# Designs tried in a protein design run: peptides against a protein of PDB entry 1Y0J. Part 50

Target 1, 39 residues: chain A of PDB entry 1Y0J
Amino acid sequence: EARECVNCGATATPLWRRDRTGHYLCNACGLYHKMNGQN

## One batch from the design tools (peptide; made by RFdiffusion4, then SolubleMPNN)

Design b2_p23_3_s1 (from b2_p23_3, 13 letters changed)
Fold by OpenDDE base, seed 1:
Structure b2_p23_3_s1 (fold): chain B 39 residues (1-39), chain A 23 residues (1-23)
Amino acid sequence: as target 1 above (39 residues)
Amino acid sequence: EEEELERLYERGKANQERNPFVA
């Protein structure tokens, strides 16, 4: 099994993040969500 | 700030392009 960013589907990232509901996001998408809401 | 968001968005899009089977 491999983790995937729920936003862009990336399977590799320097840092895994999570949204407020617990879904995994790559670093870039996580930061985008944090600052803007969605990606 | 808007430029930062734009960079993050583009990075996400690039990652999406690396995986055509997203969703």
Scores: peptide ipSAE 0.086, ipTM 0.605, DockQ to the pose 0.254; fails the geometry check
Fold by OpenDDE base, seed 5:
Structure b2_p23_3_s1 (fold): chain B 39 residues (1-39), chain A 23 residues (1-23)
Amino acid sequence: as target 1 above (39 residues)
Amino acid sequence: EEEELERLYERGKANQERNPFVA
């Protein structure tokens, strides 16, 4: 199960998040997008 | 926690600046 953040390419994160289209985001990028109206 | 969220937000912003494509 290879996984990487579609935004920054990180392969490890304390918490994997997903955007509305189902793509994986690291916690930091996920929170950034959520705070800007995307998640 | 607000401070943690702010830290993560800034980290995410920096990451996005390196790679703005989320698709």
Scores: peptide ipSAE 0.080, ipTM 0.588, DockQ to the pose 0.650
Fold by OpenDDE base, seed 3:
Structure b2_p23_3_s1 (fold): chain B 39 residues (1-39), chain A 23 residues (1-23)
Amino acid sequence: as target 1 above (39 residues)
Amino acid sequence: EEEELERLYERGKANQERNPFVA
């Protein structure tokens, strides 16, 4: 079972990030949400 | 939480549709 970004569905990223609840996000989506303070 | 995942997914879809360069 491959890990997926909960936002965009990507299965590969140079850096996996996690939101405040522990869900995995690819680097790009993680940065986007961090910058906008959104979920 | 399921609700948070749903919000993230929908937001991601909207961003991708509006701008393919936005993750």
Scores: peptide ipSAE 0.073, ipTM 0.587, DockQ to the pose 0.067
Fold by OpenDDE base, seed 2:
Structure b2_p23_3_s1 (fold): chain B 39 residues (1-39), chain A 23 residues (1-23)
Amino acid sequence: as target 1 above (39 residues)
Amino acid sequence: EEEELERLYERGKANQERNPFVA
């Protein structure tokens, strides 16, 4: 179960997020994408 | 708002640096 953020490759994060298509993102990248209208 | 994006971006980069095996 080696999960990785599809954006930065981080393997650990305070909160895993997912985009609309189910890709995993670390908290930071998830918020970054959300802020840029992507999710 | 833009500053927040910068912080999140840099945090992401830092996370990436922690994992040099990302391709």
Scores: peptide ipSAE 0.092, ipTM 0.611, DockQ to the pose 0.221

Design b2_p23_3_s2 (from b2_p23_3, 13 letters changed)
Fold by OpenDDE base, seed 2:
Structure b2_p23_3_s2 (fold): chain B 39 residues (1-39), chain A 23 residues (1-23)
Amino acid sequence: as target 1 above (39 residues)
Amino acid sequence: MEEELKALFEKGKANQERNPFVP
């Protein structure tokens, strides 16, 4: 399967994350989202 | 660290066009 970050569209990351609603985020976007509570 | 993550997050669409690999 092909996966991409819903924020930046990146297709490769050291660690895939998911937000509270299940959307895939790359590690960088996911960490920022977690720290700040919004996308 | 937070500022770096913010920059990557805010510039995500531009990053997509240049590089599909992100931290």
Scores: peptide ipSAE 0.133, ipTM 0.658, DockQ to the pose 0.130
Fold by OpenDDE base, seed 3:
Order: C-alpha cells, then structure tokens, then sequence
Structure b2_p23_3_s2 (fold): chain B 39 residues (1-39), chain A 23 residues (1-23)
C-alpha cells in the first residue's frame, strides 16, 4: 500500500512530512501546516 | 482509523476548495 497525504491525498512527494499528531503530509501540505498552524 | 483518515482527507479537500493557497 502506498503512503498518502492526509490533506490532499497525494501519493508522491519530494519529502514526506508529519504533523504534530503524526499524520503524513506531502511536502507542500506540511510546509503550509507548519507556517500557518498553531504551535 | 480509516474513518478518521477519511475525515481528515475530506477536511483537507474542503480547505483546498475554500482557500487556493492551501495545497
């Protein structure tokens, strides 16, 4: 099974990221979340 | 946790629809 971004469903990304709860995000979604999410 | 992940995905899709800057 392929990993997927919990935000956009992407299955491929230059860099997999994780949010504070450990959910996988693609690079783009992860960066957005980091820059705009709460600390 | 399939239901939770599905909900998160749908939330992300809604955010993307609402805000073009959300990937």
Amino acid sequence: as target 1 above (39 residues)
Amino acid sequence: MEEELKALFEKGKANQERNPFVP
Scores: peptide ipSAE 0.073, ipTM 0.593, DockQ to the pose 0.058
Fold by OpenDDE base, seed 4:
Structure b2_p23_3_s2 (fold): chain B 39 residues (1-39), chain A 23 residues (1-23)
Amino acid sequence: as target 1 above (39 residues)
Amino acid sequence: MEEELKALFEKGKANQERNPFVP
């Protein structure tokens, strides 16, 4: 089970996040994506 | 805080090609 951030390729993060369609993002990329994404 | 997150995001984007299916 090797998880990878779909944006930066990080394989480790304090908290895994997922976008609306289920793609895995590291905490940093996920937060930025959430802040700047369209609703 | 947004600038910090932006910097991390952009750094990651430069490290490898972003998955085109990520919104």
Scores: peptide ipSAE 0.120, ipTM 0.645, DockQ to the pose 0.296
Fold by OpenDDE base, seed 5:
Order: sequence, then structure tokens, then C-alpha cells
Structure b2_p23_3_s2 (fold): chain B 39 residues (1-39), chain A 23 residues (1-23)
Amino acid sequence: as target 1 above (39 residues)
Amino acid sequence: MEEELKALFEKGKANQERNPFVP
């Protein structure tokens, strides 16, 4: 499988996250999403 | 909570700055 961050397209990250609806986000995008409610 | 999250986010952004393909 080639997982990609749905926001930035990154294929590698120290920590994969998921948003409230289950989409995969890299660590940075996931944290941003959490802080702001959206990417 | 937000302050800690912000710090962690900024750490992640710094890592992304060094290597944008591994944020």
C-alpha cells in the first residue's frame, strides 16, 4: 500500500494520524487540522 | 492543551522544513 496524506500528499511521516472522518493525514497536517478544524 | 499542540505542530513544521517529504 502507498498511503498518502490527503492534505499534502506526503507518503512518509513519523506518525500517521486520521481526521474525524477517517482520512489519513501526516503528523504535521493532522496537528494543523486539530488546531484549526480543517486543513 | 492548545499551547502544547501548537508546540508539537511547530516541531513538525520544522521537520517538514528540513525534509518536506517526511513531515
Scores: peptide ipSAE 0.091, ipTM 0.607, DockQ to the pose 0.187

Design b2_p23_3_s3 (from b2_p23_3, 14 letters changed)
Fold by OpenDDE base, seed 2:
Structure b2_p23_3_s3 (fold): chain B 39 residues (1-39), chain A 23 residues (1-23)
Amino acid sequence: as target 1 above (39 residues)
Amino acid sequence: EEERLRELYEKGKENQERNPFVP
């Protein structure tokens, strides 16, 4: 059982993040999403 | 939502290619 970033497929990251709907993202994808996401 | 994230990821990759020093 390994967690994967739903965006890039990474299985390892210094910090797991989650989007607003609860999907797991690696740190990089999560930060990019936060910076460019719409509210 | 996954499609939106994928688009953001690809744009991010493109930005990295243009500027590899973006953290």
Scores: peptide ipSAE 0.089, ipTM 0.599, DockQ to the pose 0.101
Fold by OpenDDE base, seed 1:
Structure b2_p23_3_s3 (fold): chain B 39 residues (1-39), chain A 23 residues (1-23)
Amino acid sequence: as target 1 above (39 residues)
Amino acid sequence: EEERLRELYEKGKENQERNPFVP
């Protein structure tokens, strides 16, 4: 059992982020979402 | 919508693989 990024599936990241709904994103995907908006 | 999701998914994977320590 491991946490994973809901966007890319990564299980390791220097910083876990969360979207507005509470889903976990790796640092890179979280920043990407922030810059490019929601899906 | 599906295309946007796919693009975000692919870009996210690429970003994570290329630079896992983005600020």
Scores: peptide ipSAE 0.075, ipTM 0.598, DockQ to the pose 0.121
Fold by OpenDDE base, seed 4:
Structure b2_p23_3_s3 (fold): chain B 39 residues (1-39), chain A 23 residues (1-23)
Amino acid sequence: as target 1 above (39 residues)
Amino acid sequence: EEERLRELYEKGKENQERNPFVP
């Protein structure tokens, strides 16, 4: 199976990010989590 | 908490769909 953003389910992004527990986030969701103190 | 997570989910999804190359 393809990698998915754990927040929005996207399977493609210009930059894969990871949260503090190692879950993958797309770039957009990673930035939102970061702005809200979650990444 | 539930509302906050839902808002982050929808905003992130919207940004990714609207512009897949968000900086």
Scores: peptide ipSAE 0.086, ipTM 0.602, DockQ to the pose 0.122
Fold by OpenDDE base, seed 5:
Structure b2_p23_3_s3 (fold): chain B 39 residues (1-39), chain A 23 residues (1-23)
Amino acid sequence: as target 1 above (39 residues)
Amino acid sequence: EEERLRELYEKGKENQERNPFVP
């Protein structure tokens, strides 16, 4: 399997996060989403 | 909103590429 960040397309991250609808985000993008709210 | 999405996309990529272990 190859998981990808739905925001930046990264396939590797120290911590996978998920948005409100369950889409996977890399750690970096997840943090930006958290800080800036829903896109 | 599109601009905000683009900003998050670019910053996310930048941080992921520059430092894959961003806390």
Scores: peptide ipSAE 0.086, ipTM 0.608, DockQ to the pose 0.125; fails the geometry check

Design b2_p23_3_s4 (from b2_p23_3, 11 letters changed)
Fold by OpenDDE base, seed 4:
Structure b2_p23_3_s4 (fold): chain B 39 residues (1-39), chain A 23 residues (1-23)
Amino acid sequence: as target 1 above (39 residues)
Amino acid sequence: RAAELAALFEKGAANQAANPFVA
């Protein structure tokens, strides 16, 4: 039951981020979402 | 061992506190 990025499923990342509903995203996916507003 | 766990907890807490939202 390790934490997982809801977008790519990664279980390890240098920096965990979250979407507006509180779901966890790895750093890469979080930055992508922030910059593009989509997956 | 307790010190190691405390350090890991702080690292995680700081990580989440610094980046609460992205999208």
Scores: peptide ipSAE 0.074, ipTM 0.527, DockQ to the pose 0.037
Fold by OpenDDE base, seed 2:
Structure b2_p23_3_s4 (fold): chain B 39 residues (1-39), chain A 23 residues (1-23)
Amino acid sequence: as target 1 above (39 residues)
Amino acid sequence: RAAELAALFEKGAANQAANPFVA
C-alpha cells in the first residue's frame, strides 16, 4: 500500500506533488502536468 | 526542457498502461 504516482506508477521520488484534483504525482510528472496545465 | 519533460511523460504513460490500478 505504498503511495504511487498516478501517471507513471513510481513509488519513490525526491518530492511528492499533487494535482488540482488531489492525486499524487512524482516530482517529474507533477512538473510536466503543471507546465502543460498552463496552456 | 519541455521536450525532456514530454519524453518523460510518455515514459510515464507507458508505465501507467502497465499499471492499470495506479489511479
Scores: peptide ipSAE 0.073, ipTM 0.576, DockQ to the pose 0.243
Fold by OpenDDE base, seed 1:
Structure b2_p23_3_s4 (fold): chain B 39 residues (1-39), chain A 23 residues (1-23)
Amino acid sequence: as target 1 above (39 residues)
Amino acid sequence: RAAELAALFEKGAANQAANPFVA
């Protein structure tokens, strides 16, 4: 089993986030998505 | 050592469960 950020493919992050549809994002991509509305 | 590994596992599980949304 391995989780990946749907944007950058990272498999490790200090904090996993989820987008509105439930896709997993690493912390960095999650914050970027939040600020820009897209990956 | 086993306790440390268990703690790390729980930390990961907690992160997965909590998993904050990005909006």
Scores: peptide ipSAE 0.074, ipTM 0.523, DockQ to the pose 0.037; fails the geometry check
Fold by OpenDDE base, seed 3:
Structure b2_p23_3_s4 (fold): chain B 39 residues (1-39), chain A 23 residues (1-23)
Amino acid sequence: as target 1 above (39 residues)
Amino acid sequence: RAAELAALFEKGAANQAANPFVA
């Protein structure tokens, strides 16, 4: 039931984010995807 | 304990509402 970042698998982050299709990302991965468009 | 769980729920809900899209 624990939320996980779809990119790195982290289960804890200061700020959860989501991509355009609704997948959850940790703060770091969310920002990375925003800047680069992909991992 | 009930108050603690309620606080955690609110924190999570606020986080999700503030960040629905970033990529």
Scores: peptide ipSAE 0.074, ipTM 0.524, DockQ to the pose 0.036

Design b2_p23_4_s1 (from b2_p23_4, 7 letters changed)
Fold by OpenDDE base, seed 4:
Structure b2_p23_4_s1 (fold): chain B 39 residues (1-39), chain A 23 residues (1-23)
Amino acid sequence: as target 1 above (39 residues)
Amino acid sequence: SEEDQALYEEGKANAEKSGFVLP
């Protein structure tokens, strides 16, 4: 089992995030989505 | 949707517990 960012496919990150439906995002993609008002 | 909101609240609780952070 390997966790993967649903946005960029990264398998490692300093901080895992999740969107409103529970999908995993790496730290960078999570911040990107937040800054752009996206889930 | 109400489902999305429920998942959000669950994710929020999980983040507080496990150290994950919501975007």
Scores: peptide ipSAE 0.138, ipTM 0.660, DockQ to the pose 0.040
Fold by OpenDDE base, seed 2:
Structure b2_p23_4_s1 (fold): chain B 39 residues (1-39), chain A 23 residues (1-23)
Amino acid sequence: as target 1 above (39 residues)
Amino acid sequence: SEEDQALYEEGKANAEKSGFVLP
């Protein structure tokens, strides 16, 4: 199995991020999530 | 930073494209 960004489906990224519920996000999507999600 | 802004915009585009609802 390969890790995937739950938002865009990317399987590779310079930096894997995770939201507060544990979902994996690529760096780009993670930044978007961080800026638009709850702190 | 400009890089972070670019990454943010990329993420935004990805979200809009996929229609994924983030928690």
Scores: peptide ipSAE 0.315, ipTM 0.769, DockQ to the pose 0.602
Fold by OpenDDE base, seed 3:
Structure b2_p23_4_s1 (fold): chain B 39 residues (1-39), chain A 23 residues (1-23)
Amino acid sequence: as target 1 above (39 residues)
Amino acid sequence: SEEDQALYEEGKANAEKSGFVLP
């Protein structure tokens, strides 16, 4: 199985992140969502 | 919300276990 960032589609990243509902995000997108996401 | 908080705590626990990090 291959993991994929739900935001940009990347399949590799220095650090996998996951949102509060379990979706996988690459490091960059995870940080982006953290900084720009709504609460 | 309380639901969001619960999801956050669950995700945090899973992240600590698996080595992943929450945004």
Scores: peptide ipSAE 0.127, ipTM 0.649, DockQ to the pose 0.040
Fold by OpenDDE base, seed 5:
Structure b2_p23_4_s1 (fold): chain B 39 residues (1-39), chain A 23 residues (1-23)
Amino acid sequence: as target 1 above (39 residues)
Amino acid sequence: SEEDQALYEEGKANAEKSGFVLP
C-alpha cells in the first residue's frame, strides 16, 4: 500500500499532513488548503 | 492556548512516529 495526496495525487513529500477527517495531503497541498480555508 | 499546545504535542508525536502532521 502506498500513500497518496488526496488533492494532487503525489506519492512522496518531505512532510505528510492530514486533514480533520483523516485524509492525507502532501506538504504543499496542506499549506495551500490552509491558506485558502478549503479542501 | 492549552488546547493548541495539546494539539501541537499530539501532532508532533504523530509526525515523529508515522511521518504526518495534523493541521
Scores: peptide ipSAE 0.115, ipTM 0.635, DockQ to the pose 0.041

Design b2_p23_4_s2 (from b2_p23_4, 10 letters changed)
Fold by OpenDDE base, seed 2:
Structure b2_p23_4_s2 (fold): chain B 39 residues (1-39), chain A 23 residues (1-23)
Amino acid sequence: as target 1 above (39 residues)
Amino acid sequence: SEEDLELFERGKENAEKSGFVLP
């Protein structure tokens, strides 16, 4: 159950997101990637 | 976007484990 953002290493976030390849991202990093055309 | 909505829905689906917090 230990989840960690693959981008920044955060272990807590308002919303866990998961990219198309299955990696977990915190909400902030997930949105950052979206804004920069990365997924 | 459609992709963004999918990501949000996936987050909510596993809210307990993910620690989802409604804004």
Scores: peptide ipSAE 0.090, ipTM 0.635, DockQ to the pose 0.048
Fold by OpenDDE base, seed 1:
Structure b2_p23_4_s2 (fold): chain B 39 residues (1-39), chain A 23 residues (1-23)
Amino acid sequence: as target 1 above (39 residues)
Amino acid sequence: SEEDLELFERGKENAEKSGFVLP
């Protein structure tokens, strides 16, 4: 399946995450937001 | 946070279905 991180545009990641509205984030961006209190 | 939990759970579900690795 082809998808893209809505934050950085990456098309590959060890773990796809999804926000509350279902948009995809790569693992790195998901963790980045968490670390910076953005989610 | 609630969002972190949702992201984790949704990511975990996605990883299980896709064979990805959890952090």
Scores: peptide ipSAE 0.098, ipTM 0.650, DockQ to the pose 0.047
Fold by OpenDDE base, seed 3:
Structure b2_p23_4_s2 (fold): chain B 39 residues (1-39), chain A 23 residues (1-23)
Amino acid sequence: as target 1 above (39 residues)
Amino acid sequence: SEEDLELFERGKENAEKSGFVLP
């Protein structure tokens, strides 16, 4: 399964997260969005 | 949140398979 972060394009991460619309984010980008009120 | 917990558990499984270490 070829998954990639919609924000940075990373294809591997310790934890795959999702935004409210269901798009995949790597852990780092997901947490960044969460901390900044984006997710 | 409940969602965060579910994602975390799934992440642990994924990390083990991929060889990554959780932050």
Scores: peptide ipSAE 0.070, ipTM 0.609, DockQ to the pose 0.047
Fold by OpenDDE base, seed 5:
Structure b2_p23_4_s2 (fold): chain B 39 residues (1-39), chain A 23 residues (1-23)
Amino acid sequence: as target 1 above (39 residues)
Amino acid sequence: SEEDLELFERGKENAEKSGFVLP
């Protein structure tokens, strides 16, 4: 299990997120995408 | 989005157990 954020490459985060297509994002990048995305 | 709502409702329990959340 060597998970990596598809946006920044981080391998550790307090909270893993997953986008609508299943890609893993660290918490920070997940929040960034949420803030810049549309519902 | 509509898709985000659907994914959330379908996967929220699994996300809670696995420690993951949707953006």
Scores: peptide ipSAE 0.065, ipTM 0.586, DockQ to the pose 0.042; fails the geometry check

Design b2_p23_4_s3 (from b2_p23_4, 12 letters changed)
Fold by OpenDDE base, seed 1:
Structure b2_p23_4_s3 (fold): chain B 39 residues (1-39), chain A 23 residues (1-23)
Amino acid sequence: as target 1 above (39 residues)
Amino acid sequence: SEEDEELYKKGEENAKKSGFVLP
């Protein structure tokens, strides 16, 4: 499948994460949001 | 936040399936 992180555009990651609306984030971006985001 | 919670839970779910350890 051709999945992309909606934040950085990466197409490969050890773990795909999803936000509350179901959009995909790579592991790194997901962790970044968890640590720094306010969403 | 609600979004962070969803992201974290999804990470844990994927980690369990793959055996990967979350940072």
Scores: peptide ipSAE 0.089, ipTM 0.622, DockQ to the pose 0.047; fails the geometry check
Fold by OpenDDE base, seed 5:
Structure b2_p23_4_s3 (fold): chain B 39 residues (1-39), chain A 23 residues (1-23)
Amino acid sequence: as target 1 above (39 residues)
Amino acid sequence: SEEDEELYKKGEENAKKSGFVLP
């Protein structure tokens, strides 16, 4: 499979994450979006 | 949240250790 971070386009990451709508994000982008999202 | 801040810092540190480039 060729998974890609919907935010930065990265195809490899130590940990794949998903946003609340199910989009795949690399670890860094996932953390960024989590930090900047509603809590 | 404070929890997210700790998670972010941990993730950032782990990224450095693994050689992952932050966007």
Scores: peptide ipSAE 0.188, ipTM 0.721, DockQ to the pose 0.141
Fold by OpenDDE base, seed 3:
Structure b2_p23_4_s3 (fold): chain B 39 residues (1-39), chain A 23 residues (1-23)
Amino acid sequence: as target 1 above (39 residues)
Amino acid sequence: SEEDEELYKKGEENAKKSGFVLP
């Protein structure tokens, strides 16, 4: 399986994250969006 | 943590580059 961060396109990360709807994000992008996204 | 702070900054840079907005 191939996976990429929907935000930055990274294909490798120590930790894959996902938003509430299942979009895959690399660790860095996921952290940023978690902190700045709507809750 | 310091690590999270660096990750945050990297994420911010990436977000600005892509313009991606999560729902």
Scores: peptide ipSAE 0.328, ipTM 0.785, DockQ to the pose 0.629
Fold by OpenDDE base, seed 2:
Structure b2_p23_4_s3 (fold): chain B 39 residues (1-39), chain A 23 residues (1-23)
Amino acid sequence: as target 1 above (39 residues)
Amino acid sequence: SEEDEELYKKGEENAKKSGFVLP
């Protein structure tokens, strides 16, 4: 398995997140997504 | 939800401590 952020492609992050549809996001992209409602 | 809020706060804290930013 090779997990990567669906938004930026990062493979390492302090905290993996997932959007409501289950896509994996790095912490930064996940926080952005949460704050803005979209990637 | 409360869980979501906790995750947000934890993620924000982790990001600040590590200095992690988008590539």
Scores: peptide ipSAE 0.181, ipTM 0.711, DockQ to the pose 0.083

Design b2_p23_4_s4 (from b2_p23_4, 11 letters changed)
Fold by OpenDDE base, seed 1:
Structure b2_p23_4_s4 (fold): chain B 39 residues (1-39), chain A 23 residues (1-23)
Amino acid sequence: as target 1 above (39 residues)
Amino acid sequence: SPEDQKLFEIGEANAKKSGFVLP
């Protein structure tokens, strides 16, 4: 039921992020994806 | 890519509404 980061499974984060397909990411994983992502 | 950019823009709009941000 609780929201989870689709990358690391964290259930708590200072800031929830979301990828281009709408999946939830914790702040850290979101930043990681941004840095290593494709455009 | 242009498709990614479009998806990102849609995502950003939705994120702003929800108080979230895209990576």
Scores: peptide ipSAE 0.091, ipTM 0.603, DockQ to the pose 0.043; fails the geometry check
Fold by OpenDDE base, seed 4:
Structure b2_p23_4_s4 (fold): chain B 39 residues (1-39), chain A 23 residues (1-23)
Amino acid sequence: as target 1 above (39 residues)
Amino acid sequence: SPEDQKLFEIGEANAKKSGFVLP
């Protein structure tokens, strides 16, 4: 098993982030959500 | 924050290079 971004399914990222409920996001998706407030 | 903006821009550039599509 491999960690996956819950938004895009990526299995590799320079920085793993997490949302408020603890789901893992890749750096790009996490920053996108933070900067735009959208998925 | 300035750090977030910098990281975001790097991420977008890498996404374009790899063919990744942001939602």
Scores: peptide ipSAE 0.079, ipTM 0.560, DockQ to the pose 0.224
Fold by OpenDDE base, seed 2:
Structure b2_p23_4_s4 (fold): chain B 39 residues (1-39), chain A 23 residues (1-23)
Amino acid sequence: as target 1 above (39 residues)
Amino acid sequence: SPEDQKLFEIGEANAKKSGFVLP
């Protein structure tokens, strides 16, 4: 599998998340998006 | 969803292995 965070490009994370449109985000970026609603 | 559940479980397993604290 070659999953990567659509925000930072990371390929490894303790927890994969997905945004409202289904894009994969690493844990950190997922939380950032949730808090700020932006990239 | 089933996919979300799988990703969550992988995250939980990784957290347990590394000592990471999930938010």
Scores: peptide ipSAE 0.070, ipTM 0.590, DockQ to the pose 0.042
Fold by OpenDDE base, seed 5:
Structure b2_p23_4_s4 (fold): chain B 39 residues (1-39), chain A 23 residues (1-23)
Amino acid sequence: as target 1 above (39 residues)
Amino acid sequence: SPEDQKLFEIGEANAKKSGFVLP
């Protein structure tokens, strides 16, 4: 089993991020949510 | 937001370790 972005399914990224529930986001998805999300 | 702050801090910690620069 390998780490996977919960948003896009990517298995590799320069920087792993994580939400408050502990689930992983790739750098791109983390930044996208930061820019456009409600959180 | 608190969520964004947590994501940012994790990213910065990883960036410091790997040498990656956050935009």
Scores: peptide ipSAE 0.091, ipTM 0.620, DockQ to the pose 0.046; fails the geometry check

Design b2_p23_6_s1 (from b2_p23_6, 18 letters changed)
Fold by OpenDDE base, seed 2:
Structure b2_p23_6_s1 (fold): chain B 39 residues (1-39), chain A 23 residues (1-23)
Amino acid sequence: as target 1 above (39 residues)
Amino acid sequence: SEAEEEEKRKKEEELQKKYAENV
């Protein structure tokens, strides 16, 4: 078992983020969503 | 107990909101 970004599958990141439904996102994907909205 | 489970649920929900604010 390992924590993974639900968007890109990354297992390591400077900062783990979570979306509104509680899914984990790496910092990069989290910021991408914040800047551009939902994919 | 039932009360403890509800309190736990609320705490988890609040924690989730804090993380969600970063996205």
Scores: peptide ipSAE 0.076, ipTM 0.469, DockQ to the pose 0.025
Fold by OpenDDE base, seed 4:
Structure b2_p23_6_s1 (fold): chain B 39 residues (1-39), chain A 23 residues (1-23)
Amino acid sequence: as target 1 above (39 residues)
Amino acid sequence: SEAEEEEKRKKEEELQKKYAENV
């Protein structure tokens, strides 16, 4: 049960991030969402 | 069961301490 980014499905990242609802995002997707809002 | 739900809650709480909310 490897953790996956809810946006891109990545299973590995230098830094796991979370959105307001607790869903996990890889670092790249998390930064994208923070900069551009919900995608 | 109640015991399993409590264990799950504790595990989720510990996990959330490790990964910051950053979005």
Scores: peptide ipSAE 0.071, ipTM 0.465, DockQ to the pose 0.025
Fold by OpenDDE base, seed 1:
Structure b2_p23_6_s1 (fold): chain B 39 residues (1-39), chain A 23 residues (1-23)
Amino acid sequence: as target 1 above (39 residues)
Amino acid sequence: SEAEEEEKRKKEEELQKKYAENV
């Protein structure tokens, strides 16, 4: 029922992000993707 | 309605773009 990060499965984050395909990422995974490319 | 679904799709697309810009 709750939103999940498609990368790590986290359901809580200070900021939800999205990848280029529209999938939700937690802040940490989103920043990782931004800095290093997709995981 | 079909018109409402199109508007919804457009809004979702705009939202997706804004979020994706942060990644």
Scores: peptide ipSAE 0.072, ipTM 0.458, DockQ to the pose 0.026
Fold by OpenDDE base, seed 3:
Structure b2_p23_6_s1 (fold): chain B 39 residues (1-39), chain A 23 residues (1-23)
Amino acid sequence: as target 1 above (39 residues)
Amino acid sequence: SEAEEEEKRKKEEELQKKYAENV
């Protein structure tokens, strides 16, 4: 039941991020999406 | 039950508050 990044599947991150629809991203994927949009 | 659904809703709201939109 552990939370996973919807992009890379990571279960651990120093900062969980959330997109506009409420999906959870790890910090790295969240920053990538912020800078580049769709992955 | 109605009470269980209310608890689920409350927990979801708390989760949404904890992780604000930041992407």
Scores: peptide ipSAE 0.084, ipTM 0.474, DockQ to the pose 0.024; fails the geometry check

